Peptides against a protein of PDB entry 5Z08. Designs and how they scored, part 103

Target 1, 168 residues: chain A of PDB entry 5Z08
Amino acid sequence: RQKDEWAKKTSSLMKQLDWFIGEHLGAMLAAEELGGPVVGELMEIDPDDLSAGFNAHGKLKKATSQPDLDRRQRRIDDIWGPQDEQGQAHKRKRGADEALAASAEMRDLIEQLMNKLVEAGGDNSATYVEIPRESAAARFLVRSKVAMFHPNDARRLRLVDFGRDLDD
Target 2, 222 residues: chain B of PDB entry 5Z08
Amino acid sequence: GLPRLIDAIEEASKIPAKRRQTPIKPTIEKLTTHLYTHGASPDSLLRLADLLTLRNHLDQASLAAITRNLYPSSTVSDEVVLRFIGALGHGQLKPTLALQALFLRWLVMVYHLLENPGVLGQVYGVLFDLLDTAAIRPQLCHLLALVTRRKHVRPFRIQAILTLSRQTGGDPNLTGLLRVFKNYYPEIIVGDATKGRASAFKHPDPQWRQHLDEIQQRRSEA

## One batch from the design tools (peptide; made by RFdiffusion4, then SolubleMPNN)

Design b2_p14_8_s3 (from b2_p14_8, 7 letters changed)
Fold by OpenDDE base, seed 2:
Structure b2_p14_8_s3 (fold): chain B 168 residues (1-168), chain C 222 residues (1-222), chain A 14 residues (1-14)
Amino acid sequence: as target 1 above (168 residues)
Amino acid sequence: as target 2 above (222 residues)
Amino acid sequence: MGDVVRQYIEDILS
């Protein structure tokens, strides 16, 4: 009974988390992956300033002259730039696709991290997930104090121990 | 609808309870039931924020009940946020500290729905200066933990928290906030007074969160 | 946003 209630509660919470990732986080993660502002730092940027693009440091570039808009900046502008008429539908679709991809990556990463934690049975050394790259999703989880990198290997990520052994 | 209920409560709020022709409690119950079922639109949130933050003749139980059921159906505007922030602190015209704690808790729980979370960063100093108010400190520290950025972590604020931590005997919420500061400045020495347990700043009400998510999901499907 | 995700994960793992 308690396991079933826990399973139901866990399932419900996972569905809610999945929804939250899809509705709120995916677009911001996609923006970060495309060289936009870090998730949560965007909140300090005026949406109108987002149209000016971001430098390599995630800072708003002043609308200086059209230098060779690096392919990444074009993608950011495609997702967040002012919708001129004809390019809007393709930009919206591309932005939506990138947001969906980012959402899927975040969901998958969280699932892997949780699965490893459960499989490890309290062995912290076995809780690491191998990540192919330092993604916006991975960085976000670390910044959020949800995950941590291995001290000697930035390709290994684990959940922060929230002090409950799942086996109790 | 919700606007008519708010109208009735606004009118009743202008009149002392002893002079009201009809009890307001049934109308408050209808309002809270409606809020629980459907949430509040941005316009309704603003009106309710005024009812909650401005001095009127509504009883504390009614104000608390409204606050506990203040589910946004969509986003939370800067104007709504600023109403609640403006209501914080000591003053004859300000809400009770108990109600202020509920407002801060509410802001924590709806932080992800703010149209511009940066608005809280702009009023960071106002929030920070209230840390000495014990009655609101737990929720205030939680909100500050969400809002704090590198630009806010200044030497004078570090020292202020350290001093207040010593004075309070190591309040876990202050220790939690210092840990947030330490993320930006690892060299911050959390002195002996902070050897205590730090608050983890967990969600204040998981059931409230779940219900909020249900209300928000209905909007996305509509 | 990060705190929201953290809170979900903490609640799932609790």
Scores: peptide ipSAE 0.382, ipTM 0.566, DockQ to the pose 0.449
Fold by OpenDDE base, seed 4:
Structure b2_p14_8_s3 (fold): chain B 168 residues (1-168), chain C 222 residues (1-222), chain A 14 residues (1-14)
Amino acid sequence: as target 1 above (168 residues)
Amino acid sequence: as target 2 above (222 residues)
Amino acid sequence: MGDVVRQYIEDILS
């Protein structure tokens, strides 16, 4: 009974986390990957806002602001294509695709980190996940104090042990 | 609907309980039931924030019940946030410290729904200066842990927390906030007096979070 | 946002 309640609770929380990643976090992660603001500086980035591009300071470009000819804006404009009518539909679709990709990456990374923690059975050396790159997702988890890099290898990431680290 | 319930409560709030012709409790129960089921729109949140933060004739139990059921159905505006922040501290016109603690708890629980989280950073000093108020300190430290950025971590604030930590015998919430500060400035020496257990600032109410998520999900499906 | 995710993960792992 308690195991079933725990399993149900865990499953429910995972579903909620997955929803939160998809609805709120994915677009923000995608924006960070695209050279936009760091996650948490701008809340609720609409995929449509991703298509508007970012200024040199990583702020969302409002439709009325002159295209900042900064390299970052050009890169965003290159990613999102020219502001023609056909380009806007493609831009919106691409923004949605990037948000979905970022959401999937975050979900996968969290799952891997949790699985390694459970499998390690208390061996800290076995808790590390190898990451192919320092993604927005990885950086976000580290900034959030959910994960930490290996001291000698920035390609290895592990979950913070919330049970032990509270006592040190 | 919710607006009509708020109208009735607003009118009742102008009149002392002993002078009301009709008990307000049934209307509050209808309101809280509605909030629990559907949440509050941004417009309704603003009106409810005014009812909660402005001096009126509503009883503390009613105000607490509304606050405990104050589920946003969408986002939380800067204006709503500022109403709650403005209600903090000592003063004859301010809500009770118990109610202020509930407001801070609410802000923690809805932080991810703020239209502009930066608004809390702008009032950081106001929040920080209230750390000496023991009744609201736990929730205040939690909120500050969410809000704190490098620009807020200043030598005078570090020293203020260290001093207050010593004075309080190492309040775990203050130690938790110092750990947040240490993320920005690793050189911060948490003195021996602060070697106590730090608060992890866990979600104050997992059931409330779950219910909020259900309300928010219904909006995304509509 | 980070604290929200942290809170979910903490609750899952607890």
Scores: peptide ipSAE 0.377, ipTM 0.563, DockQ to the pose 0.468
Fold by OpenDDE base, seed 1:
Structure b2_p14_8_s3 (fold): chain B 168 residues (1-168), chain C 222 residues (1-222), chain A 14 residues (1-14)
Amino acid sequence: as target 1 above (168 residues)
Amino acid sequence: as target 2 above (222 residues)
Amino acid sequence: MGDVVRQYIEDILS
């Protein structure tokens, strides 16, 4: 009975979190990915700095490659630049698609992080998810103190242990 | 509807309880029931914020009941936020500290619905200067934990928290806020005075959150 | 925003 109530509660909370990601967080994550403001203005980072990503300690890296900045800046200019009505419609659609993609990435990342935590059975070394890229989603979770990078490998991310054993 | 209920309460709020022709409690109950069921629109939120923050003849229990049921059906405007911030602190015209604590708790719980979260950052100094007020400190620290950005983490504020932490014997909420500061400046030494369990700033009311989410979801489906 | 997500995750994992 308690397990069933916990499962129901967990499922309900997960659905609420999914909704929150889709309705509130996705667009902000997409903006950050495009070199816009950091989600929640957690760091006053120049758009150029946003492209640099964060190190294992959540510190801003120096922007290495100019080419990706140019593509993202063009996308920002394409989104925010003065465009005719048709251009605005295309911008809105593109912005919506990017928000959806960011939402999906965040949901997937959270799911993977939670699954690894459950599967690890208390082995901290087994709780890491390999991330293919440093995303706005990953950075957000680290800044939010939800996740931590592996101290020696910024491609490995794990959930922070909130001091409650899942078994309690 | 909600506007008519607010009209009735606004009119009643102008009159001392002893001089009212009819008890206001039934109308307050109808209002809180409506708010619980449907939430408040931006326009209604502004009117309710005025009722809650401006001096009137409403009793404290009624004001608290409205605040506890102040579910936004949509977003929260800067104007609404500023009404609540303006109601904080000491003064004869200010709401009670108990009610101010409820306002701060409310702001924490609706932070994600603010039209412009940056508005709280603009009034950061006002909020920070109230940390010495023990009655509102727990909720104030929680709100500041949400609002704090790198630009707010100044040496004088670091020192102010450290000093206040020593003076309070290591208030866990201040320790929690200092940990937030340390995220921006890792070199901050959380000295022995902060030896203690820091507040994790958990959601103050999970049931309220769940109900808010239900109200918000209904709007997205409409 | 981050604290909201953290609170959800903490509640899910509690």
Scores: peptide ipSAE 0.364, ipTM 0.563, DockQ to the pose 0.439
Fold by OpenDDE base, seed 3:
Structure b2_p14_8_s3 (fold): chain B 168 residues (1-168), chain C 222 residues (1-222), chain A 14 residues (1-14)
Amino acid sequence: as target 1 above (168 residues)
Amino acid sequence: as target 2 above (222 residues)
Amino acid sequence: MGDVVRQYIEDILS
């Protein structure tokens, strides 16, 4: 009975979280991935500064000629491309697709993190998920104090144990 | 509908309770029931924010009841946020500190629905300067924990929190806020200044959140 | 927004 209630509660909360990710986070994560403002940061970033991209530390890269600037600039230009009706439609569609992709990535990452936590049975060393890249999703979770990187390996991410880590 | 209920309450709010021809409680109950069931539109939120933040003849219980049921059906505008922020602090024209605490709690619970979360960052100083007010400190710290960015973490504010933490004997909420600051400046020593457990700033009301989510989901399906 | 996600996760894990 208690397990069933917990399972039902957990399922309901997961559905709510999935909804929240899709409705609220996806677009913002997509914007961050595209070099937009960091999720939840004041959009003091001039759209023109978005073209410069962000460094690995979330700081606006100075407009140095690095080739990754061109891809992001293209993405930004594709996002900000000609304001004709077709361009706006393509922009909206692309924005929607990026938001969906970001939402899916966030959902998957959370699911993996939670699964590893459950599987680890209290062994913190076994709770790490290997991430293929430092995504906006991963960065967001870390900034949100939901997840933390392994101290020696930025490719390994784990959930913060809210039960235990609060007692330390 | 909700607008008519708000109209009636606005009119009643202009008149002292003893001089009202009709009791307002039934109308407040209808309003809170409606808010619980359907939430408030942006326009209704603004009107309700004015009722809650401006000095009027509504009783504290009614104001609290409205605040507890202030579910946004959509987004929360900057204007609504600024009404609540403007109502904070000391003064004869300000709402009670108890009501201010409810406003801050509300802002925490609806933070994800703000049209522009940056508006809170713009008034960061106003919020921060109220940390010495013990009655609202828990909710202020929670809100500041949400709002704080690197640009807000200034040496004078670090020192202010450290000083206040010492003065309060290590208020867990201040310790929690210092931990947020430490994310931006790892060199901040929290442990020496703060004896005790830091607040985790958990959601103030999980049931309220769940109900809000249900209201918000209905909007997305419409 | 991060806090919202954190709160959901905390509630799921609690």
Scores: peptide ipSAE 0.382, ipTM 0.568, DockQ to the pose 0.436

Design b2_p14_8_s4 (from b2_p14_8, 8 letters changed)
Fold by OpenDDE base, seed 2:
Structure b2_p14_8_s4 (fold): chain B 168 residues (1-168), chain C 222 residues (1-222), chain A 14 residues (1-14)
Amino acid sequence: as target 1 above (168 residues)
Amino acid sequence: as target 2 above (222 residues)
Amino acid sequence: MGDKIRQLIEEILE
């Protein structure tokens, strides 16, 4: 009975997490990864504003086409820059694809972090996930005080043990 | 004169040291003495920039000595600047990282003499992408601190500095650069990664500065 | 946003 209740609760919470990541966080993480504002450090970007793209200042592109020489900015401009009607549909699709990719990356990272915590059996040294890159997802979790980097290795990330910090 | 010294060094630079009939060191010493006394004209600067940045048979000590005495007698052209910027990074054809650090230091010290300071802004991305190279990072951050304008402060660059700051344990030069960024965007949260001391980006060599000023003054009086 | 993620993860780990 208790195990079933725990499983149901966990499943419900995971669904809420998936919803939150998919509906809110994914687009903002995608924006950060593309050179937009940092989630939680800069003003919340309305997901609807992502479609307008970011200017050289990480602000929503208002119509002023300054030729940005930066390759990443070109990518942002390619994704979000003002284009004709056909270009807008392709840009919206690409923006949605980047948001989905960011959502998937965040979800996968959280799952790996949780799995490692469970597998470690209380050994803090075994709780680290090796990340291939420092993603917007990884950075967000650290800023949110959900995760922490290994002090000597920025490729290793672990969950903050919220249970132990209450007993100390 | 200076052109003849450069000619001799250019010819010697084409030949491996073991195959040279005469040691080049005395000619390098004459060149550095001349540069220290009179500085280099724009034309001479360009020729010297090529000697410093292009692969040749000159030894590292000679290249460093020339760089340390590379006093402009007037302005520094975009072409000269671009030679030094083009010499940055990793590669078999690139100068050593130690020499690249000297080039960046030189650019910092002569920044006020650039004919067009905007040229560095145009290559900002090239400079910024080299921040992960520890050997040149101090001078690179200093140069970027001078060059950075609002247009360069992009979210991905903010994040890149924050990331690199964490990875380096809070390099003071990165913290200093992030403070420059914050001047344009006060909303930048300098997270825990930057709880370190920021570099003040002081002039790298006050004596060199003073000597440069003396060389520049002599030209204004002629 | 960070607080919500933290809350959800904390609740999962409890």
Scores: peptide ipSAE 0.243, ipTM 0.334, DockQ to the pose 0.277
Fold by OpenDDE base, seed 5:
Structure b2_p14_8_s4 (fold): chain B 168 residues (1-168), chain C 222 residues (1-222), chain A 14 residues (1-14)
Amino acid sequence: as target 1 above (168 residues)
Amino acid sequence: as target 2 above (222 residues)
Amino acid sequence: MGDKIRQLIEEILE
């Protein structure tokens, strides 16, 4: 019974995490990879606010100004895209595809980190995931104090074990 | 005026060179001459940043000529900075690596005119992750040397530079950046990774600096 | 956002 309740709670939390990544983080991570603001320094940026761009003071530009990334993509598409309704759909699709890719990368990374933590059975040396690059996802997890890099190897990332790292 | 020249170039940039009714080169020459004489206002800088960073039908020589004459008459906004940062890296829609190197060089040369130098600190990770790109590494290391603060100097980045330094045979620019890191963490051993001389990150173009100062002074007198 | 993801992961690992 307790295991089943724990499993249900964990499943519910995973769904919430997936939702949070998909709905909020993916677009922001994609923006960071594209040279936008770093996720977490601007906590309350609504995806719509990301679209509005930031002024020199880090304040959201008023919603009436086309988002800088959208302006950039619009201008690219205005230059290279077909003029038709399909061009706007392709823009939205590409932004959505980048957000989806970032979301998938974050999900996969978290899953790997969690799996390694469980598999390690308390051996901190075995908890490291090898990452191919320092992604926006990896950086976000580190900034969020969820993950940490190996002291001697930037390609190795592990979850911060809030429970056990106190006793060893 | 400068806005009309930008308008003409923006319109021409939408059209392949073979389909243009008029050659754009004379207009680009007028633009670069104007920029050299008067500099670019913040609004003009933003428009020019878009022309430089967005995929268009302008030739690489024209884009490089504009970048080499991109003197700010006043400050450089975060928006302009972010246009150039967003143009960095690999991708079909991104500028050539040669042009990206010119953008990074430009950012180094105008760093003191940024409205908010902190904006580069916010995108530090994006810049740092591009260090493996050899074509832009010299200018990138120089920019990072200006931008780096204690919060950016992390064990993983130290190790990344050390690893990349070994892989590159001790690139002097990486050694220079590692020396900047050592200012925050004195325990960093630079010598094992770098048998070579560190870059001093001198100003890339003293003549460009002098001309920029002249343009900036004219604004203060007006 | 970082705090929320941290909280969610902490709650999953607890």
Scores: peptide ipSAE 0.248, ipTM 0.345, DockQ to the pose 0.280
Fold by OpenDDE base, seed 3:
Structure b2_p14_8_s4 (fold): chain B 168 residues (1-168), chain C 222 residues (1-222), chain A 14 residues (1-14)
Amino acid sequence: as target 1 above (168 residues)
Amino acid sequence: as target 2 above (222 residues)
Amino acid sequence: MGDKIRQLIEEILE
């Protein structure tokens, strides 16, 4: 009975986490990955805003001012910009795809971190997940004080032990 | 020649890998072999910098291979440097952090070949503000160690390094950078927590250095 | 946002 209740509670919490990641965090992480604002500085980013892109200051590019798009940005737009008028739909789709990818990356990272914590059995050295890159997801978890990097290896990330590490 | 290889890669870079009629890998291998043997001219470096820093359809392995063989046959222009600096940080339009680390490593290794080393000093703030990015921090600290002058050592930057050092548990690279700062301002107290082993910022690849020197010597003889 | 994610993760780990 208690095990089933725990399993249901855990499942419910995981669903809430998945929803939170998918509905709120994924788009913001994708925005950060796009050079947008750091997650936590902006409360909500519409996926449509992701399609507009961000300026060098992490602010949404308003459609009107063609600032002198850095030759680099023009070239990127030439390479990745929609060729035809259907380009807005492709940009929107791409923004959505990036939000989904960011959500999936965050979810996978959290799962790996949790699994390693459980598997380590109290050995802090075994709690580290190897990350292929410092993603917006990884950075967000660190900023949120959910995870920490290994002091000597930025490729290793672990969950903060909320029970032990806060008291030390 | 090298320009034709670059042309072929530039054209291929516009096309997704799955839609390419011919594999690009053989052309990349020819390019990297040529670069290893002869180095890249300033013009070729600029073109390659664009290929490396602009979003295109080249795979990460190819980009890394080009970067690892990016031997300048001559000097490195400000424009080339600025392409790589502009590629740093977070963004989908930016290269991966792994590739950015390779760019920073490259800049360290070719620092003595810069036409104007002062260009890095002009973008010092941009570089410094990226120190919180752990994936590139080792190479970034090394580059900053080379670039830092008295004018860059400001109280707010000292405090920023100290704060970041505490937050990272005393990253040896940050401690190393702080030691460089201390050379200009001896009064900087490297807190006891930073008594850790500072990075000595040794050359990241002695073999690469030696090969670069061989390429550069051929230039002096021509 | 960070506090919410931390709370959710903490609750999952409890």
Scores: peptide ipSAE 0.237, ipTM 0.344, DockQ to the pose 0.270
Fold by OpenDDE base, seed 4:
Structure b2_p14_8_s4 (fold): chain B 168 residues (1-168), chain C 222 residues (1-222), chain A 14 residues (1-14)
Amino acid sequence: as target 1 above (168 residues)
Amino acid sequence: as target 2 above (222 residues)
Amino acid sequence: MGDKIRQLIEEILE
């Protein structure tokens, strides 16, 4: 009974994780990889503030006049608006493909990090995953305080041990 | 005017070269001549950035010619910058690495005209992660050298450059970037990783800079 | 989002 409840809970959480990555995080990570805003900075931005844009210092521009909102909304609408021209269809397809790729990368990275943590059996030296590059996914996990780089090797990433932070 | 030339090229870009009724080369030559003479307005720059960065039926020589003549007559918007940054890296829908190197070179040459230089700082991680791509590394290191601030110089990035420098046999561009990092953290030892010469990140094209200055001066007089 | 991903990962690892 308890094992079945645990298995159901874990399965439910994994589905929530997959949904969160696929529906929200993947698109944002893809936007970062495409030269858009950094995902960690976006989280500090109210959705209403996303519409206002960023100033030179990465701070929200105060809601300046209606025309810039209309241009951005038009651009969002042009990015996400109807498939009328072949160029817009290619932009949408590219955006979707990049979001899928980013989602897959994040999912794979999280899975590797979790697997290494479980396999290490408490040996912190064995918890590191080798990453080929500092991806938007890796950076996001570090900014979110979910993962940390090895102090002497930027290609090695590990999960933060949340259990130890409670005992200190 | 420039908008009409862009319209014609945009329409031609939708059609494969073999199916075009009229050769595009004369229109590209008119565009590049116009750009060389007058530069591009912010609105024209955005349209041209889309032509350069989005997959279309324009040939590589035409895209390179437009990029080499992409003189801003005014400022460069964040949107234009982000189009070029989004075009970087590996992917079937991305421009060739040769064209990406030209984009990075262009960003270096127009850096002082950015409406918001901070936009490149926001995408610093994206740029930094491309350092392993040898074909764009020289221009990428130069751009990063301009963009780098204290907030970007982190221990993990220092170590990443040191590691990549060892793996590349001491690429002089990476050594140059480490020297920029050393300005913020003097304790960084560059010498042990790099028996080699560091790049000085000189302006890529002094003639292009001079011509840009002439175009920009006309803006101030108007 | 960062808090949500952290929460989900923490809950999975508990």
Scores: peptide ipSAE 0.245, ipTM 0.342, DockQ to the pose 0.257

